# Peptides against a protein of PDB entry 7AE7: the designs that were tried, part 168

Target 1, 321 residues: chain A of PDB entry 7AE7
Amino acid sequence: KVYKDLREFLEVLEQEGQLIRVKEEVNPEPDIAAAGRAAANLGKNQPAVFFEKIKGYKYSVVTNVHGSWQNHALMLGLDKNTSTKDQFYELNRRWDKFPVPPNVVKREAAPCKENVIDKDINLFEILPLYRINEQDGGFYISKASVVTADPEYPDDFNKLNVGTYRIQVKDRDRVGIQALAMHDIAVQLEKAEAENKPLPIAITIGNNPLVTFMASTPVGYNQNEYEFVGALQDGVPMDIVKSDLYDHLYVPAGSEVVLEGHIIPRVRTVEGPFGEFPGSYSGARLQCEVKIDRITHRTNPIFENLYLGIPWTEIDYLMAL

## One batch from the design tools (peptide; made by RFdiffusion4, then SolubleMPNN)

Design b2_p21_2_s1 (from b2_p21_2, 9 letters changed)
Fold by OpenDDE base, seed 5:
Structure b2_p21_2_s1 (fold): chain B 321 residues (1-321), chain A 21 residues (1-21)
Amino acid sequence: as target 1 above (321 residues)
Amino acid sequence: SLKEELEKIEKLNKERNAEYE
């Protein structure tokens, strides 16, 4: 089975008994993290946890979407009881199908374009933000697929990068992003900053699970993550759509939320601390700052965020494949 | 409360496990 978006995947997770739906109103803190830990204590078959109602917010949160081998099997369209060995075998078999070019759909056919916010931007109105860890320096978007291009070769689709980065919410329309030197985004940012120009960026939230997987998987600088998603879909192209602000940036057509903006050149602000692992905090550092200029989103957008409550964390599964 | 949410999750898991037995 191939999934067009997060919603189709969540439906399958629920049908397969790999999603818990919390229908009662919860407090963002500490209940989301607490419920995630409770779900993780259920053993190796950890379900996703979907929170329908969050106090003080309009929209829903889902966590632990990739948080088990069963969920990973289902992501690949396999039986949920497929062994880890067989999952790896199938992943490797499909990997050899690269490249599978995506379908570029029209704007009117892309669910991520259902709603537009281009003034009075407030991230807190769109995303049910909460502290993942009690000692976090702020609210984090920890499972976004971030789209950037090479500013010297903006029309080279092979240089389009889709990656996962630590993102701290700084203000209503500002986020900090951790662009480490080893990341492809850092190469692109260096080129933009050399000319004192902003780097265009699209931060996408709530995607096809294979997009999230590939955004967390290192590939070559001249390899497009969307073409690997098509390979992992066993040769079925994924659907992408042009961003609203930039002709050279493409986002998943089914994204729940798309934050379009720019990295401010040569500006660094304090970001962190963040609990990457239970009891292990990365210190506060000077990081890049993004201005959000436009938001597009599906009606009743689902905020997909990373679960970090107990080992095995969701990130451990994402990095293990 | 955390306790109430834990109890709900445990209940949901028991119900799910009962469907597979």
Scores: peptide ipSAE 0.018, ipTM 0.463, DockQ to the pose 0.020; fails the geometry check
Fold by OpenDDE base, seed 2:
Structure b2_p21_2_s1 (fold): chain B 321 residues (1-321), chain A 21 residues (1-21)
Amino acid sequence: as target 1 above (321 residues)
Amino acid sequence: SLKEELEKIEKLNKERNAEYE
């Protein structure tokens, strides 16, 4: 099976008994993190946890979407009981189908374009933000697929980068982003900053699970993550749509939320601390700052966020491959 | 309550784990 968006995947997870729906209103803190930890303690067959109602927020949260081998098998359209060995075999077989170019859909056909916010931007109105760890320095968006291009070659689709980065919410319309030197985004940012120009960016939240998987998987600088998604879909192209602000940026057509903006050149602000691992906090650092200029989102957007509970983090499953 | 939901989660887990053992 191939999924167009997060919602189709969540439906399958629920049908397969790999999603728990919390229908009662929860407090964003500490209840979301506590429920995530409880789900992680479920052993090897950890479900996703979907929170329908969050006190003080309008929209829902889902966590632990990639949080088990069963969820990973289902992501690949396999039986949930497929062995890890067979999952690896199938992943490798499909990987050899690269490249599978995506389909570019029209704006009116893209669910991520159902609603637009272009003034008085407030991230807290769109995302049910919460602290993942008690000692976190703020609210984090930890499972976004971030889209950037090479500013020297903006029309080179092979240099379009889709990556996962640590993102701290700094203000209503600002986020900090951790762009490490080893990341492709850092190469692109260096080129923009050399000319004192903003780097265009689209931060996409709540995607097709294979997009999230590929955004967390290192690929070559001249390889497009969307073309790997098509390969992992066994040769079925994924659907992308042009961003609203930038002709050269494409986002997943089914994204729940798209934050379009720019990295401010040569500006660094304090980011952190963040609990990257259970019981381990990274120190505060100077990181890049993004101004959010436009938001598009699906009606009743689902905020997909990472679960970082003990002992197996969702990162462990995303990186185990 | 969150506690009741967590207890349901734990119950479902025990039932699932029993199917895989």
Scores: peptide ipSAE 0.017, ipTM 0.454, DockQ to the pose 0.020; fails the geometry check
Fold by OpenDDE base, seed 4:
Structure b2_p21_2_s1 (fold): chain B 321 residues (1-321), chain A 21 residues (1-21)
Amino acid sequence: as target 1 above (321 residues)
Amino acid sequence: SLKEELEKIEKLNKERNAEYE
C-alpha cells in the first residue's frame, strides 16, 4: 500500500489497532507528553496517539506515528506483524529502485494549499504547540521535513534537500533551526551567508510517513529524498507541488502545514535547552533564525510531533533503520 | 484527566495485547 498523505496512514494505523484516539480535551502540558510516555510503556507494539481536542487550540496533535516496528511495517505497506528482518530486506530491495522521480502536481490539486496565511502570521493559531519535555526551554517542532536548495544551483532538483532538524519556536513568525555542519542544509546556508543572502526554506509538517523517514535518513548531496520516497513506494512516484514563494522549492502535496520563509543571513540566536534524550538536556546554543513569510495548510491541520519521553521512543525506531 | 487518559491507554493496550497472544 502507498500513502498520499499522513491522513491515509493514520487511517490505516487506526484500522490495524496501531492508533489510539483521545477524544477528551487534554491540556497541552503535561497531558500530551504524559500520554506519549504511557504509550511508550506499552512495550513493543506502541501505537500512535491522536489527540482530537487540545485546550486553548483549534487543531489536533498526533504523536508516536513511527513509534513501533508495527508502524514501520505499515509505513512500508507490509503486514503489521512483518519481522524486522523482513522489513529490512524489503527496504533494501526497494532502495535499489532509486531514483523514482516525483510527480509535480498543480497548485489546485495539492491539499497543502487549501488555506493560505500571508499576513499577521501566528504559529500558535495553526500548531497546538507544547513543551515536549518538562524542562524544555520552549516549544519545538521535531518532525518537520525541511526543504532547501543550493542557492548556486537552484534549478538542480538533485541538490534539493529534505531534512529533519531541531526547530524551536521563537515568536509568532520566527523559529530557530539547528543546521549542523554535517547536514546538507549547512552547505547551502554557507553559500547563502557568504553573499549575505537569505536562504529560502519550506518547513513541512504532517507528511506521508516515508517523507518523514527519508528526511531523517542521510543521503548524498546530489540525491533527492523525494526520489527515494518513490523507490520506497516500490516505484510509485510521490506527489510534490511548487512552494508559493519560491520557484525552486517543492513540498509534499499532502503536507498538513507548510511554513515558507527564509533563514536570516549571519544571524544567530540562543536556542535550547531541549531534552534530546530522557533525563538529558542539550545545552543552549547559538542557532540560525528563520522568518516565516507565508503559511499554507490543509483544513483542520494535524500537528505531527515527535514523542521523546522514555525509551523506546519514536526516535529510537527511526534511528534503528 | 491525564490519569483517566493513561488508564484508558493502558486498558486499550491490555486489550490489544490479549488479541495478539
Scores: peptide ipSAE 0.017, ipTM 0.487, DockQ to the pose 0.021
Fold by OpenDDE base, seed 3:
Structure b2_p21_2_s1 (fold): chain B 321 residues (1-321), chain A 21 residues (1-21)
Amino acid sequence: as target 1 above (321 residues)
Amino acid sequence: SLKEELEKIEKLNKERNAEYE
């Protein structure tokens, strides 16, 4: 089975008993994190947790989408009881199908374009933001697929990068992003900053689970993550759409939320602390700052966020494959 | 309550883990 978006995957997770729906209104803190920890403590068959109602917010949150081997099997369109070995075998078999070019769909056909906010940007109106860990220095978007391009070769689709980065909300229309030197985004940012130019960016939230998987998987600088998604879909192309602000950036057509903006050149602001591991916080560091200039989103967008807590976490499963 | 939902989740997972073991 191939999924067009997060919603199709969540439906399958629910049908397979790998999603728990919380229908009662919860407090964003500490209830979301507490429920995530409880789900993680459930052993090997950890379900996703979907929060329908969050006090003070309009929209829903889902966590722990990639939080089990069963969820990974289902992501690959396999039986939920497929062994880790067989999942790995199938993943490798499909990997050899690279490249599978994506389909570029029209704007009108892309669910991520259903709603547009181009003025008075306020992230808190669109995303039910909460502290993931008790001692976090702010609100984090931890499971976004971030799209950037090479500013010297903006039309080279092979250099389009889709990656996962730590993102702290700084203001209504600003986020900090951790672009480490080892990441492809850092290479692209260096080129932009050399010319004192902004780096165009699209931060996509709530994607096809294979997009999220590939965004967390290191690939070559001249390899496009979307072409691997098509390979992992056993040769079925994924759907992408042009961003609204930039002709050279393409986003998943089914994204729940797309934050379009730019990294401000040569600006660094304090980011952190963040609880990357249980009981350990990364120190505060100077990181890049993104200005959000436009938001597109599906009607009733689902905020997919990473569960961080007691191992095994989603990141552990993403790294184990 | 959140506590009751968490207890249900824990129960369901204990039952599932028992089926795989």
Scores: peptide ipSAE 0.018, ipTM 0.459, DockQ to the pose 0.020; fails the geometry check

Design b2_p21_2_s2 (from b2_p21_2, 9 letters changed)
Fold by OpenDDE base, seed 1:
Structure b2_p21_2_s2 (fold): chain B 321 residues (1-321), chain A 21 residues (1-21)
Amino acid sequence: as target 1 above (321 residues)
Amino acid sequence: SLKEELEKIEKENKERNARYE
C-alpha cells in the first residue's frame, strides 16, 4: 500500500490497532508527554497516540507515528507482523529502484494549499505547541521535513534537500533550526551566508510517513529524498507541489502544514536545551533563525511531533535503517 | 490494555487539573 499523506497512514494504523485516540481534552503539558510515555511502556508494540482536543488550541496532535516495528512495517505497506529481517530485505530491494522521480502536481490539487496565512503569522494558532520534555528550553517541532536547495544551483533538483532538524519555536513567526556541519542544509546555508543572502526554506509538518523516514535518512548531496520515497513506494512516484514563495522549492503535496520562509543570514540565537534522550539534554547553543513569511495548511491540520519519552524512542526506529 | 492505560492517564490528568481549578 502507498500513502498519499499522513491521514491515510493514520487510518491504516487505526485499522491495525496501532493508533490510540485520546478524545478527552488534554493539557498540552504534561499530558501529551505523559501519554507518550505510557504508550512506550506497553512494550515493543507501541501505537501512535492521537490527541483530538488540546486545551487552548484548535487542532490535534499525533505522536509516536513511527514508534514501533509494526508501524514501520505498515509504513512499507507490509503486514504489521512482518519480521525486522523481512522489512530490511524489502527496504533494500526497493532502495535499488532509486531514482523514482516525483509527480509535480498543480497547486489546486495539493491538500497542503487548502488554507493560506500570509499576514499576522502566529505559529501558536496553527500548531498545538508543547514542551516535549519537562526541561526543554521551549517548544520544539521535531518531525518536520525541511526543504532547502543549493543557492548556487537552485534549479538542480538533485541538490534539493529534505532533512529533519531540531527546530525550536522562538516567536510567533520565528524558529531556531539546528543545522549541524554534517547536514546538507549547513552546506547550503554556508553558501548563502557567504553572499549575505537569506536561504529560502520550507518546513513541512505531517507528511507521508516515507517522506519523514527519508528526511531522517542520510543521502548524498546530489540525491533527492523524494526520488528515494518513490523507490520505497516500490516505484510509485510521490506527489510534490511548488512552494508559494519560491519557484525552486517543492514540498509534499499532502503536508498538513508548510511553513515557508528564510534563514536569516549571519544571525545566531540561543537554542535549547532539548532532551534528545531520557535524562540527557543537549546544551544551549547558538543556532540559525528562520523567519516564517507564509503558512499553507490543510483544513484541521494535524501536528505530528516526535515522542522521546522512553527507549526504544521513535527516533530509534527512524534511524534503525 | 493500552486503551485502559491511556484512560487511566486521562483520569489522572483530569483529577490533577481539577485540583488546580
Scores: peptide ipSAE 0.000, ipTM 0.261, DockQ to the pose 0.034; fails the geometry check
Fold by OpenDDE base, seed 5:
Structure b2_p21_2_s2 (fold): chain B 321 residues (1-321), chain A 21 residues (1-21)
Amino acid sequence: as target 1 above (321 residues)
Amino acid sequence: SLKEELEKIEKENKERNARYE
């Protein structure tokens, strides 16, 4: 089984008993985190948790999508009861199929292009934002697949990077992003900042689960994460589409929300703290700032966000592979 | 040869990039 988008995966999770649907209206805080913890306490078979109604917001949230070995097996299109060993075996087998180049689809064929916001941008109108941890310094977007390119080689698609970064919402149209020196985005940003130029960026939310997985998996600077997604789909290409603002940035065609913008050169602002693990907070740091210039989104977009309530967290599953 | 392999890789990279257009 191959998934075109998050929605197809959520359907399978629900069919397989690996998704809990919360139909009652919840408060963003503390109910989302509390419900996530309750679901995690169900044992080893931790389901995704889908919140249909969130007080003060129009759209839904899903969390813990990658939060179990069962969900991971299903992500690979395997039986949910496939052993961890067999999952690793299959992952490694498929990894050798790299590269599997994606399909570039037309704009009109990309669900992420159904709606456009290019003025009066307000992230709070599109994303049901909440504090993941009680002591977080703000609202975080924690499962975004962030697309950037090499500003020196913008047309080299082998240098197109899709990564996961800590993103704090700073304002209606501003986010802070943690671009650490070990990340490919930091190399690209350094080149842009050397010339005092903005770095183009697309922050994609609610993707094909293998996109999210690969965005969290370190690869070579000259390797494209989308080509690994195709490999992990056992040779089936994924679908991508050009961003609206940048010809050289491609986003997953099925993304729920795409935030297009730029990293402001040579600007650093306070970001954090963030509870990366329960009881463990990273300190406040000076981080890069992104201006959001355009949003595209699916109708009734689903905000996929990370669950961090109890070990094993989604991060543990995403990084353990 | 190493040269031939590098040329092959470069060709494959160009073909891949062209697919993104």
Scores: peptide ipSAE 0.000, ipTM 0.268, DockQ to the pose 0.010
Fold by OpenDDE base, seed 3:
Structure b2_p21_2_s2 (fold): chain B 321 residues (1-321), chain A 21 residues (1-21)
Amino acid sequence: as target 1 above (321 residues)
Amino acid sequence: SLKEELEKIEKENKERNARYE
């Protein structure tokens, strides 16, 4: 089984008993985090948790999508009871199929383009934002696949980077991003900042689960994560679409939300603290700031966010394969 | 160029899809 988007994957998770649907209205705090912890405490078979109604918001939240070995097996289109060993062998077998180039679809065929917001941008109207941890310094987008390119080689598709970074919401149309020196985005940002130019960016939320997996997996600077997604789909290309603002940035065609904008050059603002691990907070730091200039989104977009409520977080599963 | 790479990718994808149709 190959998934075009998050929704196809969530349907399979629900069919396989790996998704809990919360139909009653919840408070964004503390109910989302509390329900996530409760679901995680069910043992080895940790389901995704889908919140249909969040008080004060229009749209839904899903968490713990990658939060179990069963969910990882299903992500690979395997039986949910496939052993971790067999998942690893299958992953490695498919990895050798790299590169599998993506399909570029027309704008009209891309679900992420169903709705456009290009003025009076307010992230709080599109994303049901909440504090993941009680002592977080703000609202975080923790499971986005962030698309950037090399500003010196914008037309080199092999240098297109899709990565996962800590993103704090700063204002209605601004986010802080943690671009560490070890990340490919930091190399690209350094080049832009050397010339005092903005770095184009697309922050994509609610993707094909293999996109999220590859965005969290280190690859070479001259290797494209989308070509690995095709490999992990056993040779089936994924669908991408050109961003609205930039000819050189491509986003997953099925993204629930795409935040298009730019990293403001040579600006650093306070970001954090964030509870990266239960009981452990990363301190406040000076980080980059992104201006959001345009949003595209699916109708009734699903906000996929990371679960951090127990020691075995989604990131632990993403890093274990 | 990205355009040429994309055109190549599109061509390869069309050729691949045509083998499965």
Scores: peptide ipSAE 0.006, ipTM 0.302, DockQ to the pose 0.011
Fold by OpenDDE base, seed 4:
Structure b2_p21_2_s2 (fold): chain B 321 residues (1-321), chain A 21 residues (1-21)
Amino acid sequence: as target 1 above (321 residues)
Amino acid sequence: SLKEELEKIEKENKERNARYE
């Protein structure tokens, strides 16, 4: 099974008993985190948790999408009871199919383009934001696939980077992004800042689960994550679409929300703390700031966010293979 | 301390920015 988007994957998770649907209205805090912890306590069969109604918000939240080996097997289109060993074998077999170039679809064919917000941007109207951990310094978008390009080689598709970075909401139309020196985005940002230019960015939320997986998987600077997604789909290309603001940025066609904007050059603002591990917080740091200039989103967008709780956490499954 | 770390980062940022001016 190959998934076009998050919704197709969530449907399979629900059919396979790997998704809990919370139909009652919940408070963003503490109920989302509490329900995630409760789901994590179910042991080996940790389901995704889908919150249909969040008090004060219009849209839904899903968490713990990658939070188990069963979910990981299903992501690969395997039986949910496929052993970790067999999952690893299959992953490696498919990895050898790299590169599988994506299909570039027309704007009209891309679900992420169903709605556009280009003025009076307010992230709180689109995303049901909450503190993941009680002591977090703010609201985080922790499971986004962030798209950037090399500003010296914007037309080199091999240098197009899709990565996962910690993103703190700073204002209605601004986010902080943690770009560490080891990340490809840091190389690209350094080049942009050398010329005092903004770095174009697309922050994509609620993707095909293999996009999220590959965005969390280190690859070479001259390797495109979308070409690995096609490989992991056993040779089936994924669908991408050109961003609205930038000709050289491509986003997953099925993204629930796409935040298009730019990293402000030579600006650093306080970001954090964030509870990356149970009982452990990364300190507050000066990090990059992104201005959001345009949003595209599916109708009734689902906010996919990371679950952090007792080990094994969702991040452990994302980084385990 | 957090303060010292922030001051260090601020210094590094200023030095970095000065290289690009």
Scores: peptide ipSAE 0.007, ipTM 0.343, DockQ to the pose 0.026

